# Peptides against a protein of PDB entry 3V4L, part 177

Target 1, 386 residues: chain A of PDB entry 3V4L
Amino acid sequence: GQPLAKDKVALLIGNMSYWEHPKLKAPLVDVYELTNLLRQLDFKVVSLLDLTEYEMCNAVDEFLLLLDKGVYGLLYYAGHGYENFGNSFMVPVDAPNPYRSENCLCVQNILKLMQEKETGLNVFLLDMCRKRNDYDDTIPILDALKVTANIVFGYATCQGAEAFEIQHSGLANGIFMKFLKDRLLEDKKITVLLDEVAEDMGKCHLTKGRQALEIRSSLSEKRALTDPVQGAPCSAEALVRNLQWAKAHELPESMCLKFQCGVHIQLGFAAEFSNVMIIYTSIVHKPPEIIMCDAYVTDFPLDLDIDPKHANKGTPEETGSYLVSKDLPKHCLYTRLSSLQKLKEHLIFTVCLSYQYSGLEDTVEEKQEVNVGKPLIAKLDMHRGL

## One batch from the design tools (peptide; made by RFdiffusion4, then SolubleMPNN)

Design b2_p19_6_s3 (from b2_p19_6, 10 letters changed)
Fold by OpenDDE base, seed 4:
Structure b2_p19_6_s3 (fold): chain B 386 residues (1-386), chain A 19 residues (1-19)
Amino acid sequence: as target 1 above (386 residues)
Amino acid sequence: MMEELEKALRSMSPELKKL
């Protein structure tokens, strides 16, 4: 019979906004497109952008809580990285320059922890460079891996080589994701699918002799990303996993705010990623006596590091949201919260209505405080331990 | 061609600052 997954869980991390390193662009698009594809494959997807070392550790820990016997686990990483002594290191956004293994997450440590969960399949898709870091001669003492024969590594590049993103004026994929996305939905053994992606990449004149996909696998079974999830959640563990994932993806409900002047505002929420939410405001009713009326969001928690210069924009794109803009209501003011993992408390903010009456020169303001609880990934308390 | 290709591709490797 076709192999069955007990469940399918993916953690996707895209690091681009490095503090001490060159900024990337591809991870934004790559994580977004891969999220949408893996959702079509019935994966529970956690998608995270721009994580610190601490936040990456917590994201991995929360991902490991979603893993259990016979669950398919997929880890995707796009960002800076290196490989020393056959160990792959994912570089957090707060990593110093130069960075060392102590500032980075070792993929083989994550694999060890996934093997302790008795997972049905472990897939690592590593869209990072595999060049040696000559500033780090640390050899990680890794415990011996179990012989599970359920491991697949797709490396975007060869050992000692660089991975590349496409420099366009707009949004573009990394080279690996550009080819992976075209085949990811195919009902093939994951190693065969990745081999076909490697062939497609090898035919590209842009990447020929610069970047080649490397597949490292120990996969004894014909497992595919298309393998169906085994039935209704029959176990308490499967129910807990489903609830934990659902909790991490719960948006605040849309609110209708009524002001004393008779203006009604709709406050809406959209997820771009598990840690990135767009707030949008729209005027749904305005008395005819009010000639000008705008609804601003302000007074965000300091933990979110919201620059007012990037808040309350007339387009999603002006906030840095280029991917979900088609699915958003038009003619709103938009604010992008890109660091929901940093939220320790409830998301409390102010909606400020600024308006002018016909024949009065003075602008009037009314304010309402809004508490939307913990949106999306903020429900997982990824800061528990500070 | 090669120079245009070098402009079209960005390495995802940081240039590590030489200490």
Scores: peptide ipSAE 0.105, ipTM 0.681, DockQ to the pose 0.690
Fold by OpenDDE base, seed 1:
Order: sequence, then structure tokens, then C-alpha cells
Structure b2_p19_6_s3 (fold): chain B 386 residues (1-386), chain A 19 residues (1-19)
Amino acid sequence: as target 1 above (386 residues)
Amino acid sequence: MMEELEKALRSMSPELKKL
């Protein structure tokens, strides 16, 4: 019969905003597009941007809690990375320069932990460079991997080679995602799908002799990303997994705020990623005696590192939200919260209404505090280990 | 063409500072 997945879970990490290293751009688009494709494949997707070492460890630990016997696990990483002695290292955004294995996540260690979960399929998609790091002479002593015959690695590039992103005036994919996205929905064995992606990359004049896909697999069964999820969750573990994923994707409800002046504001929320939320405000009612009014959000928790200069923009794009802007309501003020994984407490902020009466030169302000609890990934309490 | 192509690709490799 057709193989069944007990469930499908994906963790997607895109690191771009490095502190001590060159900034990337492709991981933003790549994580977003891959999230949308994997959702069409019935994956439970956690999508995270710009993680520190600690945040990456916690994201992997939470992902491993979602894995169980016969579950399909997919890990995608886009960012800086290296490969020493056949071990792949994902570089966190806070990694020092130079970085070492102690500052990075070893993919083979994650694979070991995934094998302990008796997963139905383990897919690693590594959109990173595979050059040796000559500043790290550590040879990780890896314990012997179990012979599970269910592992697939798709490396964006060959051993010792670089992965590339496309320089455009706008947002563009990395080279790997550019070809992967066109085939990802195909009902094919995952290794066959990746071989076709490798052929498409090999035909491209841009990548010829610069980047080639490498596939490493022990996959003995005809497993595909299209394989149907086994029906209604009948196990306690499947219910817990569904609840945990749902918590990581729960948006605050839209609110109607009423001010004393008679102005009504709609406050709304949209997810760009599991750790990135857009807040938007709109004036839904204004008394005729009020000639001008604007609704600003302010007083965010310090842990979110929100620059007021990037808050309350007239367009989503001015916040850095280029991907979800089509799905957002128009004529709002927009604020992008890009680090929800840092939120230890409830998201409490102020809505400030600034307004002017007809025939008065002075602006008046009214304020309301809003508590929206822990939105999205902040519900997972990724900080519980400190 | 090749020089324009080289300008079209950015490496995802960090330049490691020599200690």
C-alpha cells in the first residue's frame, strides 16, 4: 500500500541578521515559501528567523518533542554554516567570529536524537555553505548512528563548496530553494525528487561549476513528502503534538478599542513566521469633530528589541514585512515584532491615540494598555531552561 | 555575461576573520 505518515512535522530555521558575520537575504523568502509548500503537504511547520545558539537549541528540542514513531520529521536550515569531517554545523546569529563547533549546532547530533524517536522519515535540507572551518579542529565523537534506513540529506551544495543566494534588487530565493520549490509538491520518492532538483540546478548556467546539490540517503522505502497523514489522532501523543503545534501558531484575537473621545480602533494580528508577528491598527470610527487621529503602538517589552523608528509604518513593507503584505488589511499602521522567541512574559503594550479637534491647534492623547498573552512561539516558553 | 553572473550570486559563506 502507499506509505502513511503518523504525522508530519517540520522545523524551518532561517538565519540572516548575523551579529559578527555578513547578513543574508534569501533565508527570509526561502523559509516563507517552504513553509507554504510544506503546509500544502499537511506538515505542521514551525518557522523561525534569526535565532541565537540558545534559541536554536530550544527550537530543536521542541521539534524533537513533536517527533514520535512513524512521524515524518523535516529540518530545513538556511544560513551560514560549515562542514568539518563530514559533520554539518549550523551557525547561530550570535556566533562569534571566528565561530567553532561549541558555538554551532551539529546536524548529526540532531539526527541521533531524531533516530531515538523512531521516526518514519528524517529529511534534512541544508541550505548553507559546506566549506571547512579551519579555526575549528574539533572532531566530534559521534556515537554510532542506528541503522534506520529512513534518512535523507539534501545539501544545497557539494562538500567543500559554497551555497549562493541570488542578488536582485528585490527579495529572491537562494539557489537551492529556487529549484526545490518547483518540485516539492510532486508525488515522488523524496530522493527521486531531490535528484530531479539536482538535474535542474545542473542545467542552470548560473550554478554550473559553482553549486551542485548533493544527496545523501539511506532511505530503503518509497517515502514521499506527499505521503498521507494517518487519520484522526487516536493517541495521546498525537493530541499533545497537535496542541503544541496549535499553541505555537495561536494569534491574539482582533480587538476593538474604544477611546473616551469616541474614536474606535481595530487592533489586529498576523503571523509572518512562528516568531514574527505583524500588529496593525485602523481607525474604524471617528467622531466628526475630530479632524485627525492616529493609533500608535508603543511600550513593548524590552526583550523584543523594538526600535520605535520601525514601528507604526503606513505600509507593511516599511516594517520589513514584504511577504504577507497582500494578506494584510489596507490603510493601517503596521508594526513588525520579529523576535517573539525572546518574550518571557505576556505581550503587554500601549495603544496611543493621538487626535486633534476641529478648531483646536493642540493634539490630544489617550492611551490604553493591551495584554495579548503569549502570541505564537512565545507560548512554548523556549526560555524555561535559564 | 560571466562578470554580471558573478555579481548576481552572493556566497552564503561568512568571511572568517583571521585571528
Scores: peptide ipSAE 0.130, ipTM 0.691, DockQ to the pose 0.750
Fold by OpenDDE base, seed 5:
Structure b2_p19_6_s3 (fold): chain B 386 residues (1-386), chain A 19 residues (1-19)
Amino acid sequence: as target 1 above (386 residues)
Amino acid sequence: MMEELEKALRSMSPELKKL
C-alpha cells in the first residue's frame, strides 16, 4: 500500500536581520515559498523569521511536541551557519561575533530528540554555509545517535563549502530553494527528489563548481512528502497536535469599530508568517459632515518593539510586506508586527480616529482600545521556558 | 523559465552573497 503519515509537521526558520553579522535577503522569500508548497502537501507549517537563540530553542521545543510515532517532521533553516566535526550549527540573529557552539543550535541534538519521537520521516533542509568556525574549538560530545532509519539531510552545499543567495535589486530565492521549489510537489521518494534537485543545481552554470547539494540519508523505506496523512485524528495525541498547530495559526477576527462621530472602521488581520502579522484599517462609513478622517493604530505592547514611524503606511510594501501585498485589501493603512514571538500578554492596542468637521479648523480625536488576544505564534507562549 | 533566468543572470552578473 501507499505509505501513510500519521501527521505532517514542518518548522521553517529564516534568519536575516543579524545584529553582529551580514544581513541576508533570500530567507524571507525562501521560507514564504516553502511554507506555501508544504501547505499544499498537507503539512502543518510553523514559519518563523529572525529568531534569537532563546526563541529558536523554544521554536524547536514546540516543534518536537508536535512530533510523535509515524509523524513526518521537516525542519528547514535558512541563515548563517557552520559545521565543525560533522556537527551543523544554526546561527541565531543575536549571536555574538565571533559566535561559538554555545550561542548556536546544534542540528544533531535536534535530530537526537526527533529520533526519540519514533517519527515516520525526519527531513532536515539546511540552507546555510558548512565552513568550519575556527573560533569554536569545542568538540561537542554528542551522545551517539540511535541507529534509526527514515532520516534525510539535504545540505544546500558540500562540507567545508559556502551556500549562496543571489543579490538582485528585488526579492530572489537562495540557490537551494530556487531548484528545490520546482520539484518539491513531485510524488517521489524524498531522496530521489533531492538527487534530481542536485542534478539541476549541477547543470546550472551559476552553481556549477560553486555550490553542490549534499544528500545524507538512512531512509530505507519509500517515503515521500506527498504521502497522504492518515484520516481524521483518532488519537488524543493527534487532537492535541491539531489544537497546538491551530492555536499557532489562528488570526484575530476582523472587527467593525463604531465611533461616536458616526465613523465606522474595518479592522483586519493577515498572516505573513507564524510570527509576522499585518494589521490593516479602512474607513467603511463616514458621515457627510466629516470632511477628513484617518484611523491609526498605536499604543502597542513594548515587547513588540514597534517603531511608530513604520506603522500606519499607505501600502503593505512601505511596512516591508512584499509577499502578501497582493492578497491584502487595498486603500487601507497597514502596520506590520514582525516579532509576535516576543508578545507575553494579549495584543492590546489603540485605534485612534482623527477627523475634521466641515467648517471647523480643529481636528478631533476619538480612541478605542482593542484586545485581540494572542495572535498566531503568540498563543504558544514561546517566551515561557518549559 | 530557467533559460530566461540564466540569460538574465548572465546579463546582470548577479553577485552571489555567502550565507
Scores: peptide ipSAE 0.079, ipTM 0.600, DockQ to the pose 0.090
Fold by OpenDDE base, seed 2:
Structure b2_p19_6_s3 (fold): chain B 386 residues (1-386), chain A 19 residues (1-19)
Amino acid sequence: as target 1 above (386 residues)
Amino acid sequence: MMEELEKALRSMSPELKKL
C-alpha cells in the first residue's frame, strides 16, 4: 500500500540578521516559499526568522513536541553554518565571532532526538555552508544514532564547500531553494526528488563547479513528502499536536475601533511567518468635519525591539515585508513585528488617532489601548526557561 | 546577462574575522 504519515510537521528556520556576521537575504524568501509548498503538502509548518541560540533551542524543543511515532519530521535551515567531523552546526543570529559548537545547534543532536520519537521519516534540508570552522577544535562526542532506515539529508552544497544566494531586485533566493521549489510537490520518493534537484543544479551553468547538492540517506522505504496523512486524529497525542500547532498560528481577530470624534479604525493582523506579524490600520469611517486623520500604532512592549522609525509605514515593503504585501489591504499604515518569539506577556499597544477639524489648525489626539493577547508563536512561551 | 548573474551570486559563507 502507499505509505501513510501519522502526521507531517516541519520546522523552517531562516537566519539573516546576524549580529557579528555578514547579513544574508535568501532565507527570507526561501523560508516563505518552502512554507507555502509544505502547507500544500499538508505539513504543519512552523516558520521562524532570525533566532538567537536560546530561541533556536526552544523552537527545536517545540518542534520535537509535535513529533511522534510515524510522524514525518522535516527540518529546514537557511543561514550561516559549518561542518566539523561530519556534524552540521546551525549558527544563531547572536553567535559570537568567531563562533564555536557551544554557540551553535548540532543537527545530529536534533536527529537523535527525532529518532527517540520513532518518527516515520526524518528530512533535513540544510541551506548553509559546509566549510570547516577552524576556530572550533571541539570534537563533539555524539551519542550513537539509532539504526533507523528513515533519514534523509539534503545538503545545499558539498562537504567543505559554500552555499550561495542569488540576489534579484532586492530579494534573494538560495540556489538550493531555487531548484527544490520546482520539484517539491512531485509524488516521488524524497531521495529521488532530491536526486532530480541535484541534476537540475548540475545542469545550471551558474552553479556548475560552485555548488552541488549532496544527498545522504538511510531511507529504505518509498516515502514521499506527498504521502497522505493518516485520517482523523485517532490519538489524544495527535489532537494535542493539532491544537499546539493551531495555537502557534492563531492571529488576533480584526477589530473596529471607534473613537469619540466618530472616526472608525479597522485594525488588522497578518502573519508573514510564525514569529512575524504585520499590524495594519485603516480609516473606515470619518466624519466630514474631520479633514485630516491618521491612525498609528505605538507603545509596543520593549521586548519586541520595535523602532518607531520603522513603524506606521505607508507600504508593507517599507516595513521589510515584500512577500505578503499582495494579500494585505491597500491604503493602510503598516507595522511589522519581526520578533514575536521575544514576547513574554500579552501584546498590548496603543492605537493613536491624530486628526484635524475643518477650520481648526490644532491637531487633536485620541488614544485607545489594545490587548490582542499572545499572537502566533508567542502562545508557545518559548521563553519559559528563563 | 551571465556577468550580471555572477555578480548576483553571493556566498552564504560567514566571513569569520580572522583575529
Scores: peptide ipSAE 0.186, ipTM 0.727, DockQ to the pose 0.866

Design b2_p19_6_s4 (from b2_p19_6, 9 letters changed)
Fold by OpenDDE base, seed 1:
Order: structure tokens, then sequence, then C-alpha cells
Structure b2_p19_6_s4 (fold): chain B 386 residues (1-386), chain A 19 residues (1-19)
């Protein structure tokens, strides 16, 4: 019969906004496109941008809690990285310059932990450079991996080579994702699918002699990303996994705020990623005596590092939200919260209504505090280890 | 927009940047 997955879980990490390293752009688009494709494949997807070392460790730990016997696990990473002695290191956004193994996440250590979960399939998609880091002389003593015959690595590039992004008109996509996305929905053994992606990449004149996909696999079974999930969650663990994933994707409900002047505001929320939310405000009722009014959001928790200059924009694109802007209501003010993983407490903020009466020159302000609890990934309390 | 990115990624002269 066709192989069945007990469940399908993916962690996607895209690091772009490095502190001490060159900023990237492709991971934004790549994580978003891959999220949408994996959702069509019935994956439970956690999508995270711009993680510190600590946040990456916690994201991996939470991902490992979603893994169990016969579950398909997929880890995707896009960002800076290196490979020393056949060990792949993912570079967090807070990594020093130069970075070392102690500042980075070793993929082979994650694989060891995934093997302990008795997973049905382990897929690693690594969209990073594989150059040696000459500043890291550490040889990780890795324990011998179990012979599980269920491991697939798709490396965006060959050992010792670079991976690239294509930049055009301010948007970028990784070369690996450009070819992967066209085939990812095909009902093929994952190693056959990746081999076809490698052939497509090999035909590209831009990448010829610069980047080539490497496949490393021990996969003995005909497993595909299209393999159906086994029916209704029959175990307590499967129910817990579904609840944990649902919590990480729960948006606040839209609110209608009423001000003393008689203005009504709709406050709405949209997810861009598991750690990225757009807040939008719209005027839904205005008394005729009020000639102008705007609804600003302010007083965010300091842990979110929200620059007021980037808040309350007339378009989603002015916040840096280029992906979900089509699905957002028009004629709002938009604010992008990009670091929800940093939120230790409830998301409390102020809605400030600024308005003007007909025949008065002075602007009036009214304020309401809003508590929306812990949105999206902030419900997982990734900080519980500090 | 994703369509604009796809059209851009079909351009004959894209800038390649190392990851």
Amino acid sequence: as target 1 above (386 residues)
Amino acid sequence: SMKALEEALRSTDPELKEL
C-alpha cells in the first residue's frame, strides 16, 4: 500500500536580519512560498524569521515535541551557514563575527534528536552556503547515528560551495527554492523529486558551475511529501500535537473599539509567519462633526523592539509586508510585529484616536488600552528556559 | 507581489548574491 504518515510537521527558519553579517532577502520569500506549499501537502508548518541562537534552539525543541513515531519531520533553513567536516551549521542572527560552532546550530545534532522520536521520515532542506569556516577548528564528536533508513538531505549547493539568491526589483528568492517550488507538490519519492530539482537547476545558465543541488539519503522506502496523513488523531500525543500547532497559529479576534467622540474603530490581525503579525486599524464609523480622524497603535511591549517610524503605515508594503498585502483589508493603518517569539507577557498596546472637529483647529486624542493575550508563536512560551 | 517576483526571476539579468 501507499506509505502513511502518522502526521506531518515542518519547521521553517529564515534568517535575514543578521547583526554582524551581510543581510539577506531570499529567506523571506522562500519560507513563505514553502509554507504555502507544505500546507497544501497537509503539513503542520511553523514558520519563523530572524531567530537568535536561543530562539533557534527553542524552536527546534518545540519542533521535536511535535515529532513522534511515524511522523514526517521536515526542517528547512535559509540563511548563512557553513559546513566543517561534514557537519552543517545554521547561523543565528545574533552570531558574532567570526561565528563558531558554539554560536550555531548543528543539523546533525538535530537529526540525532529526530531519530530518538522514531520518525517515519526526516527531511532536511538546507538553503545555505557549505563553505568551510576557517575560524572554527572544533571537530564535533557526534555519536553514531542510528540506522533508521529514513533520512533525506537536500543541500542547496555542493560541499565547499556557495548558495545564492536572485535579487531583482527589491525582492529575492533563493535559487534552490526557485526550482524546488515547481516540483514540491509532485507525488514522487522525495529523493526522486529532489533529483529532478537538481536536473532543473543544472539546466539553469545562471547557476551552471556555481551552485548544484546535493542529495544525501539513506531512505530505503518509497516515501513522498504527498503521503497521506493517517486518519483522525487516535492518540493523546496526536491530539496534543494538533493543539500545540493550533496555539502557535491562533490569531487574536478582530475587535470593535468605541471612542467617547462616537468614532468606531475596527482592529484586525493577520499572520504573515508564526512569529510575524500585521495589526491593522480602520475607521468603521465617524460622526459628521468630525472632519478628520486616524487610529494609531502605540505603546507596544519593549521586548518586541517596535520602531514607531515603521508603525501605522498607509500600506502593508511600507511596513515590510509584501507577501500578505493582497489578503489584507484596504484603507487601514498597518503595523508589522516581526518578533513575536520575544514576547514574554501578553501583547498589550494602546490604540490612540487622533481627530478634529469641524470649526476647531486643535486635534483631540482619545486612548484605549488593548490586551490581545499571546498571539501566534508567543503562546508556546519559547522563553520558559530563561 | 509574488507574480512580480516570478516575472523578475525570469529576467535575463538577475543579480546573484551569496547566502
Scores: peptide ipSAE 0.237, ipTM 0.676, DockQ to the pose 0.092
Fold by OpenDDE base, seed 2:
Structure b2_p19_6_s4 (fold): chain B 386 residues (1-386), chain A 19 residues (1-19)
Amino acid sequence: as target 1 above (386 residues)
Amino acid sequence: SMKALEEALRSTDPELKEL
């Protein structure tokens, strides 16, 4: 019969906004495109941008809680990285310069923990450089991995080589994602699919002699990303997994705010990633005696590090949201919250209405406090250890 | 825009930057 997955879970991490290292751009689009494709494949996807070491560790721990016997696990990483002695290291955004193995997440350690869960399939897609880090002399003494015939690595590049992004007009895509996206929905064994992606990359004049996909696999069974999920959750663990994922993807409900002047505002929320939310405000009713009115969001929790200069923009693109702008209402003010993992408390903020009456020179302000609870990934309390 | 990126990704000589 066709293989069945007990469930399908993916963790996607894209690191771009490094503190001590060159900033990247491709991980934004690559995590977004891969999220949308894996959702079409019935994966439960957690998508996270710009994680610290501590936040990456917690994201991996939460991902491992979603894994169980016969579950398909996929880890994608896009960002800075290195490979020492066949061990792959993902570099957090807060990593020092130079970074070492103690500042980074070892993919083979994550694989060990995934093997303890008796997963049905383990897929690693690593969109990072594989150069040696000469500042890290540590030889990881990895405990002996269990012999499981269910592991697939797709490395965006060869051992000791670079991975690249293509930049245009402020956006970028990774070369690996450019070719992977065209094949990812095909009903093929995952190693056959990745081999076709490797052929497509090898035929491209842009990548020829610069970047080549490497596939490392122990996969003995014909397993595909298209393999159907087993029906209704048959176990208490499957129900817990479904509830945990659902909590991490719950948006606040849209609100209608009414001000004393008779102005009505619609407040709405959209997810760009599991840790990135767009707030948008629109004026849905204005009395005719009010000639001008604007609705600003302000007084955010300090943990979110929101610069007011980047809040309340006339377009989603002016907030740095280029991907979800087509799905957002038009004629709003937009604010992008990019660090929801840092939220320790409820998301409480102020909606400020500034308005002017016909024949008065002075602007009037009215304010309402809004509590939307813990949105998206903030429900997982990834900071409980700080 | 995503459309401009898709058009650039189809170009014959895009600027490559190392990750």
Scores: peptide ipSAE 0.196, ipTM 0.758, DockQ to the pose 0.103
Fold by OpenDDE base, seed 5:
Structure b2_p19_6_s4 (fold): chain B 386 residues (1-386), chain A 19 residues (1-19)
Amino acid sequence: as target 1 above (386 residues)
Amino acid sequence: SMKALEEALRSTDPELKEL
């Protein structure tokens, strides 16, 4: 019969905004595109941008809590990285220069932990460089991996080689993701799918002699990303997994705020990623005696590092939100919260209404505090160990 | 837009940046 997945879970990490390393651009688009494709494949997807070492460790721990016997696990990483002695290291955004193994996440350690969960399939898609780091002479003593025969690595490049992004007109896409996305929905054994992606990449004139996909697999069964999920969650573990994932993806409900002056504001929320939310405000009712009226969001928790100069923009694009802008309502003010993993408390903020009456020169302000609880990834309390 | 990126990827000299 066709193999069944008990469930399907993916963690996607895109690191771009490095503190001490060159900034990247492709991971933004690549994580977003891959998220949408994996959702069409019935994956529970956690998508995270710009994680510190501590935040990456917690994201991996939360991902491992979603894994269980017969679950398909997929880890995607796009960012800086290196490979020493056949061990792949993902570089966090706060990594020092030079970085070392103690500042990075070892993929083979994650694989070991996934094997302990008795997963049905383990897929790693690593869109990073595989050069040796000569500043790290540490030979990681990894425990021997179990012989599970359910492992697939897709490396964007060969051992000791670079991976690349293509930049044009301020947009970028990873070369690996460019070819992967065209085939990802195909009902094929995952190794066969990746072999076809490797052939497509090998036909491209841009990548010839610069980047080639490497497939490393120990996969004895015909497993595909298209394999159906088993029916309704009948186990306690499946219910817990579904609840845990749902918590990490719950948006606040849209609110209608009513001010004393009779102005009504619609407050809405949209997810760009599991740690990135857009807040939008619109005036839905204004009394005729009010001639000017603006609604601003302010007083965010300090943990979010929200610069007021980047809040309350007339377009999603002015916030840096290029991907979801088509799906947002028009004629709002937009604010992008890009670091929801840092939020320790409830998301409490102020909606400030500034308005002017006909025949009065002075502006009047009214304020309402809004508590939306813990949105998206903030429900997992990834900071609880600090 | 994604379409502009696809058109760029068909351009004669796309800038490749190392990850």
Scores: peptide ipSAE 0.209, ipTM 0.715, DockQ to the pose 0.099
Fold by OpenDDE base, seed 4:
Structure b2_p19_6_s4 (fold): chain B 386 residues (1-386), chain A 19 residues (1-19)
Amino acid sequence: as target 1 above (386 residues)
Amino acid sequence: SMKALEEALRSTDPELKEL
């Protein structure tokens, strides 16, 4: 019969804003596009941008808590990386220059932990360079992997080679994602799907002789990303996992704020990623005696590292939100919170209404504090060790 | 914008940068 997944879970990490390394651009779009495709495949997707070493470890640990017997696990990574002695290392944004294995996450260690969960399928999609790091001579002593015959690696490039992004007009995509997205929804064995992606990359004049997909697999069954999820949770643990994932993706409810001057503001929230949220404000009612008014958000928790110069923009694009801008209401002020994984407390902030009465030169301010609890991934307390 | 992204992805002579 067709294989069944007990559930399907994906962790997608895109690292771009490196501290000590060249900044990337492709991971932003690649994580977003892959998130939307995997959601159409009934994956529970956690999508995270710009993680430190500690935040990456916690993201992997939370991902492993979502895994269980017969669950399909998919890990995608886009960012800097290297391969030493057949071990793949994902580089966090806070990694020193030069980085070593002690500053990085080993994919084969994650695979070992996934095998302990008795997963139905383990897929790794690694959109990173596979050059040797000559500054790290550490040979990881990995324990012998179990013979599970349910493992697939899709490497964006060959061993010892580079992976590339396409930059045009300030937007970029990984070459791997450019070809993967066209086939990802196909009802094919995952190794056959990736082989067809490799053929498409090999036909492209841009990638020919520069980048080629490598597939490494031990997959004895005809498993596909399209394999249906079993209709009912078989255990209390599966129900708890589903509820935990749902909580980690819950947006704050939209609020209508009423000010003493008679102005009404709509405060709304949109998810760009599991750790990235857009706040937007709009004036929904204004008394006729008020000639001008704007609703600014301010006084954010210091843990979020919000530059006020990038807050309260007239367009989503001015915040750096290019992907979800079509789905946002128009004529708002927009603020992008890009580091929700750092939030230790409730998201408390101030809505400041600045307004002017007809015939008065002075601007008046009225303020209201707002507590929205822990939005999205902040509910998992990823800033705390398990 | 998503349209500029689609145009970038369809570009025949994109600037390639190493990841």
Scores: peptide ipSAE 0.200, ipTM 0.641, DockQ to the pose 0.093

